Peptides against a protein of PDB entry 2FGR. Designs and how they scored, part 314

Target 1, 331 residues: chain A of PDB entry 2FGR
Amino acid sequence: SSVTLFGIVDTNVAYVNKDAAGDSRYGLGTSGASTSRLGLRGTEDLGGGLKAGFWLEGEIFGDDGNASGFNFKRRSTVSLSGNFGEVRLGRDLVPTSQKLTSYDLFSATGIGPFMGFRNWAAGQGADDNGIRANNLISYYTPNFGGFNAGFGYAFDEKQTIGTADSVGRYIGGYVAYDNGPLSASLGLAQQKTAVGGLATDRDEITLGASYNFGVAKLSGLLQQTKFKRDIGGDIKTNSYMLGASAPVGGVGEVKLQYALYDQKAIDSKAHQITLGYVHNLSKRTALYGNLAFLKNKDASTLGLQAKGVYAGGVQAGESQTGVQVGIRHAF

## One batch from the design tools (peptide; made by RFdiffusion4, then SolubleMPNN)

Design b2_p30_8_s3 (from b2_p30_8, 23 letters changed)
Fold by OpenDDE base, seed 5:
Structure b2_p30_8_s3 (fold): chain B 331 residues (1-331), chain A 30 residues (1-30)
Amino acid sequence: as target 1 above (331 residues)
Amino acid sequence: SRAALEEEKAAKLKELEEKIAALKEAYAAR
């Protein structure tokens, strides 16, 4: 049996030019290039190609020293793995988010990521962004000539909110092809939640693809999220992303990503453009900078996710500019 | 008055909901 302690401390100076009041925010933020974390993981060889595993991972907030405490809400799993693939029990990324966020060149963190995995409808569930789930059982296949898949089910445990009696139930999965420079995936998920105390289904479909040309990588996402409400009609968002990255001078990486969020319930669009640079000082330490521009149209109020500084919305139809400059250290 | 107490409760509930929303965003594990 082995136990590995691991982590990332990623801290930045961040600025956004507008908050919900129209004022600028600036300060020390966290998780600009990678989510800051502390974790424990290990494996036990059970013989015959079977392994047991555990993984415990929590978020670190370097700006406040985890003033609100520490937990293992990123991942808390026990697993069995072998030639059949991997079964996991416990809180984790749901299979759809685990696979489909891999096409985000900003790694689902900082001010530049694809924001499609979101609670678009003021859902009252804890994980209505479709990223993680409690009480999750997941299965991941091996890679068979490029083909792979993942499936998951999370128990609601009769959690109720208002008249909704199945809150937190998740069912979902993906199919993928990963071979050399090519990756492509289709993900489907449904999560039970509540909106205004009424039962609501969060339905999600996501397509992702990437190709690595060696000198550059191209990546894309197409997503539809629907909150299907018994009363008041569906809240639908179509999200699109296209990104490119390239190595620079053997020690750097430049990233450019565009996203469009078409918010159908408010007939409003938001456009996000992000330029990022990472400079590797070593295998474990990097400097980085991100510059993001978010243009809201009409009734859209989306804000950039400058974690530790400001992650809220802006006034309807307002544009927001964000900057992060930071250090990432892995151990 | 009963009306004033209901308004105060509504205002406090709104404040708490806003604080909860801000905390959820600030600590959202992505």
Scores: peptide ipSAE 0.234, ipTM 0.652, DockQ to the pose 0.015
Fold by OpenDDE base, seed 4:
Structure b2_p30_8_s3 (fold): chain B 331 residues (1-331), chain A 30 residues (1-30)
Amino acid sequence: as target 1 above (331 residues)
Amino acid sequence: SRAALEEEKAAKLKELEEKIAALKEAYAAR
C-alpha cells in the first residue's frame, strides 16, 4: 500500500480593469496557472492485477489560508482498477469534463481558460457548470490502441428544488482517441437541474482535439450547452476555442488561446483572447504571467475568472482586461 | 403596478440567481 501527500500552491497578483460597477479590482489571487490543491492519494495492490485506490483532494486558497474551510470537493473517490480499467465511487470530475478540459491549454483555471463549462442559465444545482458531480459512479476504460472512453452516472438522491425532483442527476461520457501526438474526443452529458424552481435539463456536447507538432501544440474545442426549460425556452450557448502553445528555450512555454462564446438566448457574443507564459525555475516551481482580454458584445456580461480577486461579471457590452503574475509550486 | 412589481421581482430573482451562479462558479473547484 502507498499513501502520497501532494499539492500545488499557486498564488498570483491579479488585476482586472472592470468589475460590475466598472471599477478596477486588484490583489492577491489564487490558481492562475494550476488550481491550488492539497491531496492525499494511495493504492493497494490486491493481487491478480486488481488495485484499490483512494483520492482525496481539496482546493487551497493561499490568499486567505482557506478561511471558508477546507473540503475534498475537488475529488473524494475510492476506486478499483485493473485490466478492465478503473471504477470510481465518489465526488469527482465528471468524465466529460475530465477528458474535454484536457484540451484547455490554460488548465481550466485562471483568466485564460476555456469558460464553456459554465452555468449559462442561472441553474440552481450545485454543479451546473458540468465540471463535477456528487454521488458519482464513473468508469474509465484502458487505452486500446489509442481508443479510450469514460462513463459516469450521478444519483440525484431525490434532491428537489422547487418542482424539480431529480436535481443533480448526471449521465454522460466520452469516447476518445489518444495516440502519440494526436488526441481527439467527443463528450456527451445530460444533467438534471432547476431554473426558477422548474425542472431543467443541461445538455452538453463537446468535441476536442489536439496535435503536438513538437515545436508547437494546437488544441481546439467545440461545445454546445443547452439548458432545456419547459417554460421560457432553451438557453443555448455555442462555445469555440482554439489555442496554441510552444516551448521556449527549454524552460519556458508560451500559450495563446482564443475562445468565442455565442450566447444564443441573448443573441450576444463574447470573445476571449489570452496570452500566457510559464517559466520553469525547477521541475516543481514556475513563474507565470497571463494577459487576457474579454470582449463582450451586446447583452453579454462575462467576466474573467481572477479567483481571489474578482470572478464576477461586467456590465453588458463591456470589455475586460485581466493580468495575473504568480508563482506555482508543486509538492 | 402589480405587473411592474412582478417584473422587478423577477429581475431581482434573476440577478440573485446569476450572483449565486457566479459565486458557485468562483468557488467551484475547477
Scores: peptide ipSAE 0.037, ipTM 0.475, DockQ to the pose 0.014; fails the geometry check
Fold by OpenDDE base, seed 3:
Structure b2_p30_8_s3 (fold): chain B 331 residues (1-331), chain A 30 residues (1-30)
Amino acid sequence: as target 1 above (331 residues)
Amino acid sequence: SRAALEEEKAAKLKELEEKIAALKEAYAAR
């Protein structure tokens, strides 16, 4: 058996020019290039090609020293793996988010990421963003000539909110083709939640693709999220992303990503564009800078996720500019 | 009117639900 301690401390100075009151916010933020984390993991060879594993991972908030405490809400799994693939038991990324967020050139972190994996409907469940689930069983296939898949089911355990009696149930999966420079995936998920105390299904379909040209990488996402409510009609969002990245001078990476969020229930669009740069001082330490612009139209109130400084919305139809400059250290 | 008070309550409830959702998203382990 082996046990490995690992982590990332990512801390930045962040600025946004508008909050919900129209005022600027600035300060020390966290997780601008990668989510800050502390984890323990290990494996045991059981013989015959079978391995046991564990993974415990929690978020670190370097700006306040985890003033609200520490937990393993990022991942808390036990696993069996072998020629059949991997089975995981415990809280983790759901298979759909695990695969489809891999096309986000900002790694689902900071002010630049694709924000499509979101609670679009004031869902009352804890994980209505479709990123992670409690009580999760997951299965991941091996890669067969490029083809791979993942499936997951999360138990609701009779969690109730209002009249909803199956809150937190997840079923979902993806199919993918990963071969050399090409990656392409289709993900489907349904999660049961509540909105206004009424049972609601969060349906998600996501297409992702990327191609690495060596000199640059292109990546794209197409997503539809629907919160199907018994009363008041569906809350539908179509989200689109296109990104490019390129290595710079062997020690850096530049990233540019655009996203569009078409919020059908309010007939309102938001446009996000982010420029990022990472400078590797070593294999473990990097400096980074992000510049993001978010343009809300009509009734849209989306805000950039400057974690530790300001992650709230803005006034309807307002634009927000965000900056992060920071240090990422991995250990 | 009673109807206007019910509409105001419904609007406030919606606003609170949206605020709760935004907070849950901000604190969600991504």
Scores: peptide ipSAE 0.075, ipTM 0.567, DockQ to the pose 0.013
Fold by OpenDDE base, seed 1:
Parts: structure tokens; sequence; C-alpha cells
Structure b2_p30_8_s3 (fold): chain B 331 residues (1-331), chain A 30 residues (1-30)
């Protein structure tokens, strides 16, 4: 049996040139290159190739010392694993997000990530971004000649919001092919939520692929998110991402990622382009910088996620520039 | 009018829901 304490402290100086009032924001932010976290994990060998596991992980906010408290909302699982794969019980990344966010070259955090995994419809559920779920059972297959899959179901536990009676129910999964330099995946999910107190299905389809050419990696995502509402019509967003990364001088990595968010319900697009650089001082410590541009069109109000500084929207049709410069330390 | 007040309330509720969603995203442990 083993128990491991682990974590990341990632803190940055961040700037955005516009908030919702059109004013600049700057300060100390968190999680610019990796989400800051504290975790405990361990395994027990039960013999016969069976293992028990646990994983408890919470977010760290280094700028305020977790003034709002600490929790294990990142992951709180117990598991069994073996030749059959892994079964997990507890709050975790849903299988779709766990796999499909792996194609995001900005690690689903900071000002540069793919923002497609979002609550596009003011869904009233806690996890209407499609990233995690409470009351989750997950199963992950082994890798069979490149082929792998993951499936999940989250119980709603009769959670109600307004007239919606199944809020928080998730069903979803992915199939993938991971072989050498190639990764490709298809994810499908449905989550039940509420919008305006009315039952709403959040349907998600995501395609991801990456290829490592050695000298550079290319990665892409195609996603459709649809909040199917009984009244007012569907809120549909098509999100696209293309990214490239390359090692620099054996100690650095440069990243460039573009995303397009086609918000059909408001007939409005947002364009995101991010340049990132990571400089590894060691295996555990890195300096990083991110530069992001977000161009909203028409009624789009998307904002860059400068966590700890400003993560809100901007005025409709406004563009936002963001910068993060920080230190990431893993332990 | 009562209708205008209900529309204003609905608009304000929507705004608050969007703000809550944005906050949830900002603090979402991604």
Amino acid sequence: as target 1 above (331 residues)
Amino acid sequence: SRAALEEEKAAKLKELEEKIAALKEAYAAR
C-alpha cells in the first residue's frame, strides 16, 4: 500500500485589458499553466492483479491562501483496477472531458485553453460545463492495440431545480485510438440540467486528434454543445480548436492555439488565439508566459479566464487581450 | 406595467444566472 501527497502551486501575474466595464484588470492570479492543486492518492495491491485506489484532489488558490476553503472537488474517488481496466466511484472528471481535454495544449487552464467545455446556456446545474460530475461511476478500459474507451454515469439523486427533476444526471463516454504519435477520440455525453427552472438536456459531441511529429505536435478539437430547452429553442455552440506545440532548446516549449466559438443562439462568434511559452527550470519547476487575444463578434461576450484576477465577460463585440507570467512548481 | 416589471425581473434573473455561471467557470477546478 502507498499514500502519496502531491500538488502543484501555479501563481502568476496576470493582466487583461478589458473587463465588463471596459477597464483593465491586473494582479496575482493562479493556475496559468496548470491548475494549482493539493492531492492525496494511494494504491493497495489486493493480489491477483487487482488494486484498490483512492484519489483526493482539491484546487489551491495561492493568491488568497484558499480563503474560501479547501475541498476535494477536483477528484474524490475510490477505485478498483486490474487487467479489466479501472472502475472509479466518486466525483471526478467525466470520461468525455478527461479524454477530450487532453488535446488542449494549454491543459484546460489559464487564458489559453479551449473553452468549449462551458455552460453556454446559463444552466443552473453545478457542473453544466461538462467537465466533472458528482455521484459519478466511471469505467476506463485498458489500451488494446491503441483502442481504449471510457464510460460514465452520474446519478441525479432526484435533484430538482424548478420543474427539472433529474439535474446532474450524466451519461457519456469516449472511444479512442492512442498509438505512438497518434491520438484520436470521439466523445458523447448528455447531462440533465435546468435553464430558467426548466428541464434542459446538455448534449455534447467532441472529436479530438493529435499527432506528434517529434519536432512539433499538432492538436485539434471539434465540439458541438447543445442545451436542448423545452421553451426558447436550443442553445447550440460549435467550437473548433487547432493548436501546435514545439520543444525549444531542450528546456522550453512554445505553444500556439486558435479556437473559434460559434454561438448559434446569438448568431455570434468568438475567436481566441493564444501564444504560450514554458521554460523548465527543472522537472518540477517552470516559468511560463501566456499571451491571449479574444475577439468577440456581435453579441458575444466571452472573457479570458485569468483566474484570480478576472474571469468574467466583456461587453458585446469587444476584444480582450490577456497576459500571464508565472511560476509553476510541482511536488 | 406589471408585464414590464416581470420582463425586467426575468432579464435581471438571466443576468444573475449568467454571472453565477461565469463565477462557477472561473472557480471550476478544471
Scores: peptide ipSAE 0.261, ipTM 0.664, DockQ to the pose 0.014; fails the geometry check

Design b2_p30_8_s4 (from b2_p30_8, 24 letters changed)
Fold by OpenDDE base, seed 4:
Structure b2_p30_8_s4 (fold): chain B 331 residues (1-331), chain A 30 residues (1-30)
Amino acid sequence: as target 1 above (331 residues)
Amino acid sequence: SLAALQAEKERKLAELQELIAKLKEEYAAR
């Protein structure tokens, strides 16, 4: 049996030039290069190639010392693993997000990440961003010749919102090929939710690929999210991402990522471009800087996610510039 | 429909394959 304490403290100075009122925001933010976290994990060898595991992980907010409390909402799983793969019970990343966010060169955090995993429709479910689920059972296959897959089901437990039943039910999975420099994945998910108290299906399809050329890595995502409402028509977003990263001088990494969010329900696009640099002071400590530009067109109101400073929207058709400069420490 | 979802997957897979091909060509040209 083993128990490991682990974590990341990532804190930055952040700036965005526009909030919902058109004013600038600046201050101390969190999780600009990696999500700050505290966790406990461990394994027990049960013999015969079977292992039990646990994982408890919560987000750390270094700017306020977790003033809103600490919880294990990032992950709270017990698992069995072996030659058959891994079965997990408990709140976790859903299989689709766990795999498909791995193509985001900005680690699904800060002002630079792919923002496609979003509640696009004012869904009333707790996890309508498609990232995590409560009451989740998940299964992950071993990697066999590069091929791997994951599947998950989350129980709704008869949760209701308005007239919507089955709220919080998730079903989804991915298939992937991971071999050497190549990774490619297809993810599919459906989540039951409510919009305006009415039953809504959140359907998600995501394709991801990356290739590591040694001198550079390229990564891409293609996603469609569709909130199928019983009344009012579908809310569909097509999201696209292309990113590149390269090592610099043996101690640094530069990242460039572009994303397009085609919001069909409002016939409006948003363009995101982010330049990032990470400077490794050690294996555990890095300095980083991110510069992001988000251009909203027409009725689009998307904002950069400067966590701890400002993560809200902007006025329709407004552009936002964001900067983060920070320290990441892993333990 | 399931058929529409399948067609969309196939289209997106083709787009991804084309993207991968372009990326390989750009690398081979360097």
Scores: peptide ipSAE 0.000, ipTM 0.245, DockQ to the pose 0.011
Fold by OpenDDE base, seed 3:
Structure b2_p30_8_s4 (fold): chain B 331 residues (1-331), chain A 30 residues (1-30)
Amino acid sequence: as target 1 above (331 residues)
Amino acid sequence: SLAALQAEKERKLAELQELIAKLKEEYAAR
């Protein structure tokens, strides 16, 4: 049996030129290159190729020392693994987000990530962004000549909001091909939630692909998220992402990513462009900078996610510029 | 319905398998 303590402390100086009032925000933020975390994990060999595992991971907020507390809401799983793959019990990334966020060159964090995994409809469920779930059972296959898959089900446990009686139920999975420089995946998910106290289905379909040319990597995402409401019509968003990354001077990485969020319910688009640079001082310590531009059109109010400084929206049709400069340290 | 979702998954899986096959052929030809 082994137990490993691990973590990341990622803290930055962040700036956004516009908040919901049109004012600038700046200060010390968190999780600009990687989500800051503290975790414990371990495995036990049970013999015959069977292993038990545990994983406990919580988010760290270096700017305030976790003033709102610490929990294991990032992951709290027990698992069995073997030649059959891995079964996990407990709160985790849902299989769809676990696989499909891997195509995000900004690691689903900071001001540059693909923001398609979002609560687009003011869903009242705790995880209506489609990223994690409580009460989750998940299964991941081995890799068979490149082919792999993951499946998950989360119990609602009769959680109610208003007249909705299945809040928090998740069903979803992905199929993928990962071989050498190529990765491609398709994910499908449905989550039960509530909007305005009424039962709503959050349906998600995501296609991702990447290719590593050695000198550069290309990555892309295509996603549709639909909150199906019995009253008021569907809230549909089509999200698109294209990114490129390249190593610089053997110690750095440059990233450029574009995303488009076509918000059908408000007939409004948002365009995100992010330039990022990571400079590795060691295997564990990096400096980084992110520069993001978010252009909202029409009724769109999206904001960049400068965690710890400002992660709210802006006024309709307003553009926002964000900067993060920080240190990431892994242990 | 669950059945409709399953049928959609199967169709999308078939489309993905075809795409993967094409990409493998292109890669093997290089």
Scores: peptide ipSAE 0.000, ipTM 0.245, DockQ to the pose 0.011
Fold by OpenDDE base, seed 1:
Structure b2_p30_8_s4 (fold): chain B 331 residues (1-331), chain A 30 residues (1-30)
Amino acid sequence: as target 1 above (331 residues)
Amino acid sequence: SLAALQAEKERKLAELQELIAKLKEEYAAR
C-alpha cells in the first residue's frame, strides 16, 4: 500500500468595496485560486485489476491556522476500483458537483467562481448548496469512447428538521462526453431538505460544456436550481456562465468569466464579471490576482465570496467590487 | 399587537436563517 500526504496553502490579500452596511472590507483571505487543503490518500493493489483506495481531505484556513478546528469534510472516502469503474463510500463531492464544477474556470473558489451551486432558499440542511453530501455512495463509470457517467445516493438516516423528514437524502448523477478538446455533461440531482422547518426538495439540473482550442479554452454552464416547498411556492434560480481562458507566455494563465443569476422568487438578477491571472513561479508555486465585479439588480443582495475577509451580502440593488492578490503553494 | 410581534419574529427568524446560510457558504469546504 502507498500513503501520500498532499496539500495546498493558498492565502491572499483581499478587498471588497461594500459589505452589508456599505463599508469596505479588507484583510487576509484564503483559497483565492484553489481551496487550501491538507489530505492523505493511498491505494492498495488487490490483484486481478482490483484496487482499494482511501482519501481523507480537509480545508486549511491559513489566516487563522484553523482556529475553528480541522476535519475531513472535503472528502473522507474508501473505494474499490477496477475495470468496472470506481465505487466510493463516505463524504465526498456529489457526482453532479464533481463533474459540473469542472467547467468553472475559477475552480469553484475565490471571488470569481460560478456561484450557482448555492443554498438559494435559506435551506436548513448542512449541504444545501448541492456540493457535497454525508453518508454518500458514489459510482463512476470508466470512460468508453468519451462517454462516462457518475451516480450517487446519500442516506438521510431519518434526519429531521421541523416537520421535514429524510433531510440530507441525495440522489443524482451525470452523463458526460469527454474526448480530446471537447467536454460536455448533463447533471440531475435532488436533495431533501427543509425551509422554515417544512419539507423541501432541492432540484438541480445543470448543463456544462467546454472546448480547448489550445490557444484558448471556452467553458459554459446552464443551471436551474429549484427549492420545491410543500407550502409557499418554489424558489427558483436560473444561473448562466460563460468563460474563456488562455495561456500567457508559457508561465501564466488569464481567465475571464461572466455569470448571470436570475433569482425568480424575488424577480431579481445579479451579474458577475471576473478577470483572473495566475503566474506560475514553479510547478507548485503561483502568484495570482482576481478582479471581480458583482451587480445586483432590484432585490438581489449577492456578495462575492472573499473567504476569510467578507462573504456576506450587500444592500439590495448594490454593486460590489472585489480584489484578491495571493500565493498558492502545492505540496 | 401580538400579531405584529409574531410577524416581526418570523421575519427576523428568516433573516437569521439566511445569514446562517451565507456564513455556511463562507466556510463551506468547496
Scores: peptide ipSAE 0.024, ipTM 0.444, DockQ to the pose 0.014; fails the geometry check
Fold by OpenDDE base, seed 2:
Structure b2_p30_8_s4 (fold): chain B 331 residues (1-331), chain A 30 residues (1-30)
Amino acid sequence: as target 1 above (331 residues)
Amino acid sequence: SLAALQAEKERKLAELQELIAKLKEEYAAR
């Protein structure tokens, strides 16, 4: 058996020029380049190619020292793995988010990430962003000549909100092709939730692809999220992302990413563009800077996710500029 | 029983396949 302690402390100075009142926010933020975390993981060889595993991972908030406590809400799994792949039991990334967020050049964190994995409808479930689930069973295949897949089911355990009786039930999966410089994936998921105390299905379809040209990487996402409501009509968002990254001088990486969020229920679009730079001081320590611009049109109120400083919305039709400059240290 | 576990697995696979079909249709219909 082995046990490994690991983590990341990522802390930044962050600024956004507008909050919901139109005022600027600034201060010390967290998780600008990578999500700050503390984790424990290990494996046991059971013989015959079978392994047991565990993974416990929680978020670290370096700005306040985890004033609200520490938990393993990022991942808390036990697993069996072998030639058949891997089965996981416990809270984790759902298979769809685990695979499809890998195409986000901003690693699904900070002010620059693809924000399509979101609670678009004020869903009352705990994980209505489609990122993680409680009570999750997941299975991941081996890679067969590039082809791989993942599937998951989360039990609702009769969780009720209002008249909704299956809140937190998830079913979903992806198929992918990963070979050399090419990656491509299709993900499909449904989650049961509630909106306004009424049963609602969160349906999600996501396409992702990337290609590494050596000198640069291109990545893209296409997503539709639909909250299917019995009353008031569906809340549908079409999200698009295109990004490029390139190594700089063997120690740096520059990233540029654009996203469009077409919010059909309010007939309103938001445009996000982010420039990022990471400078590796060592294998474990990096400096980084992010500059993001978010333009809301019409009734759109999206805000950049400057975690620890401001992650709320803005006034309808307002634009927001965000900056993060920070240190990432991995151990 | 192993048979009950297999039947449950097959049922969940069928549910997933139906969901995949439905979501593909909904995506195509936009």
Scores: peptide ipSAE 0.005, ipTM 0.270, DockQ to the pose 0.015

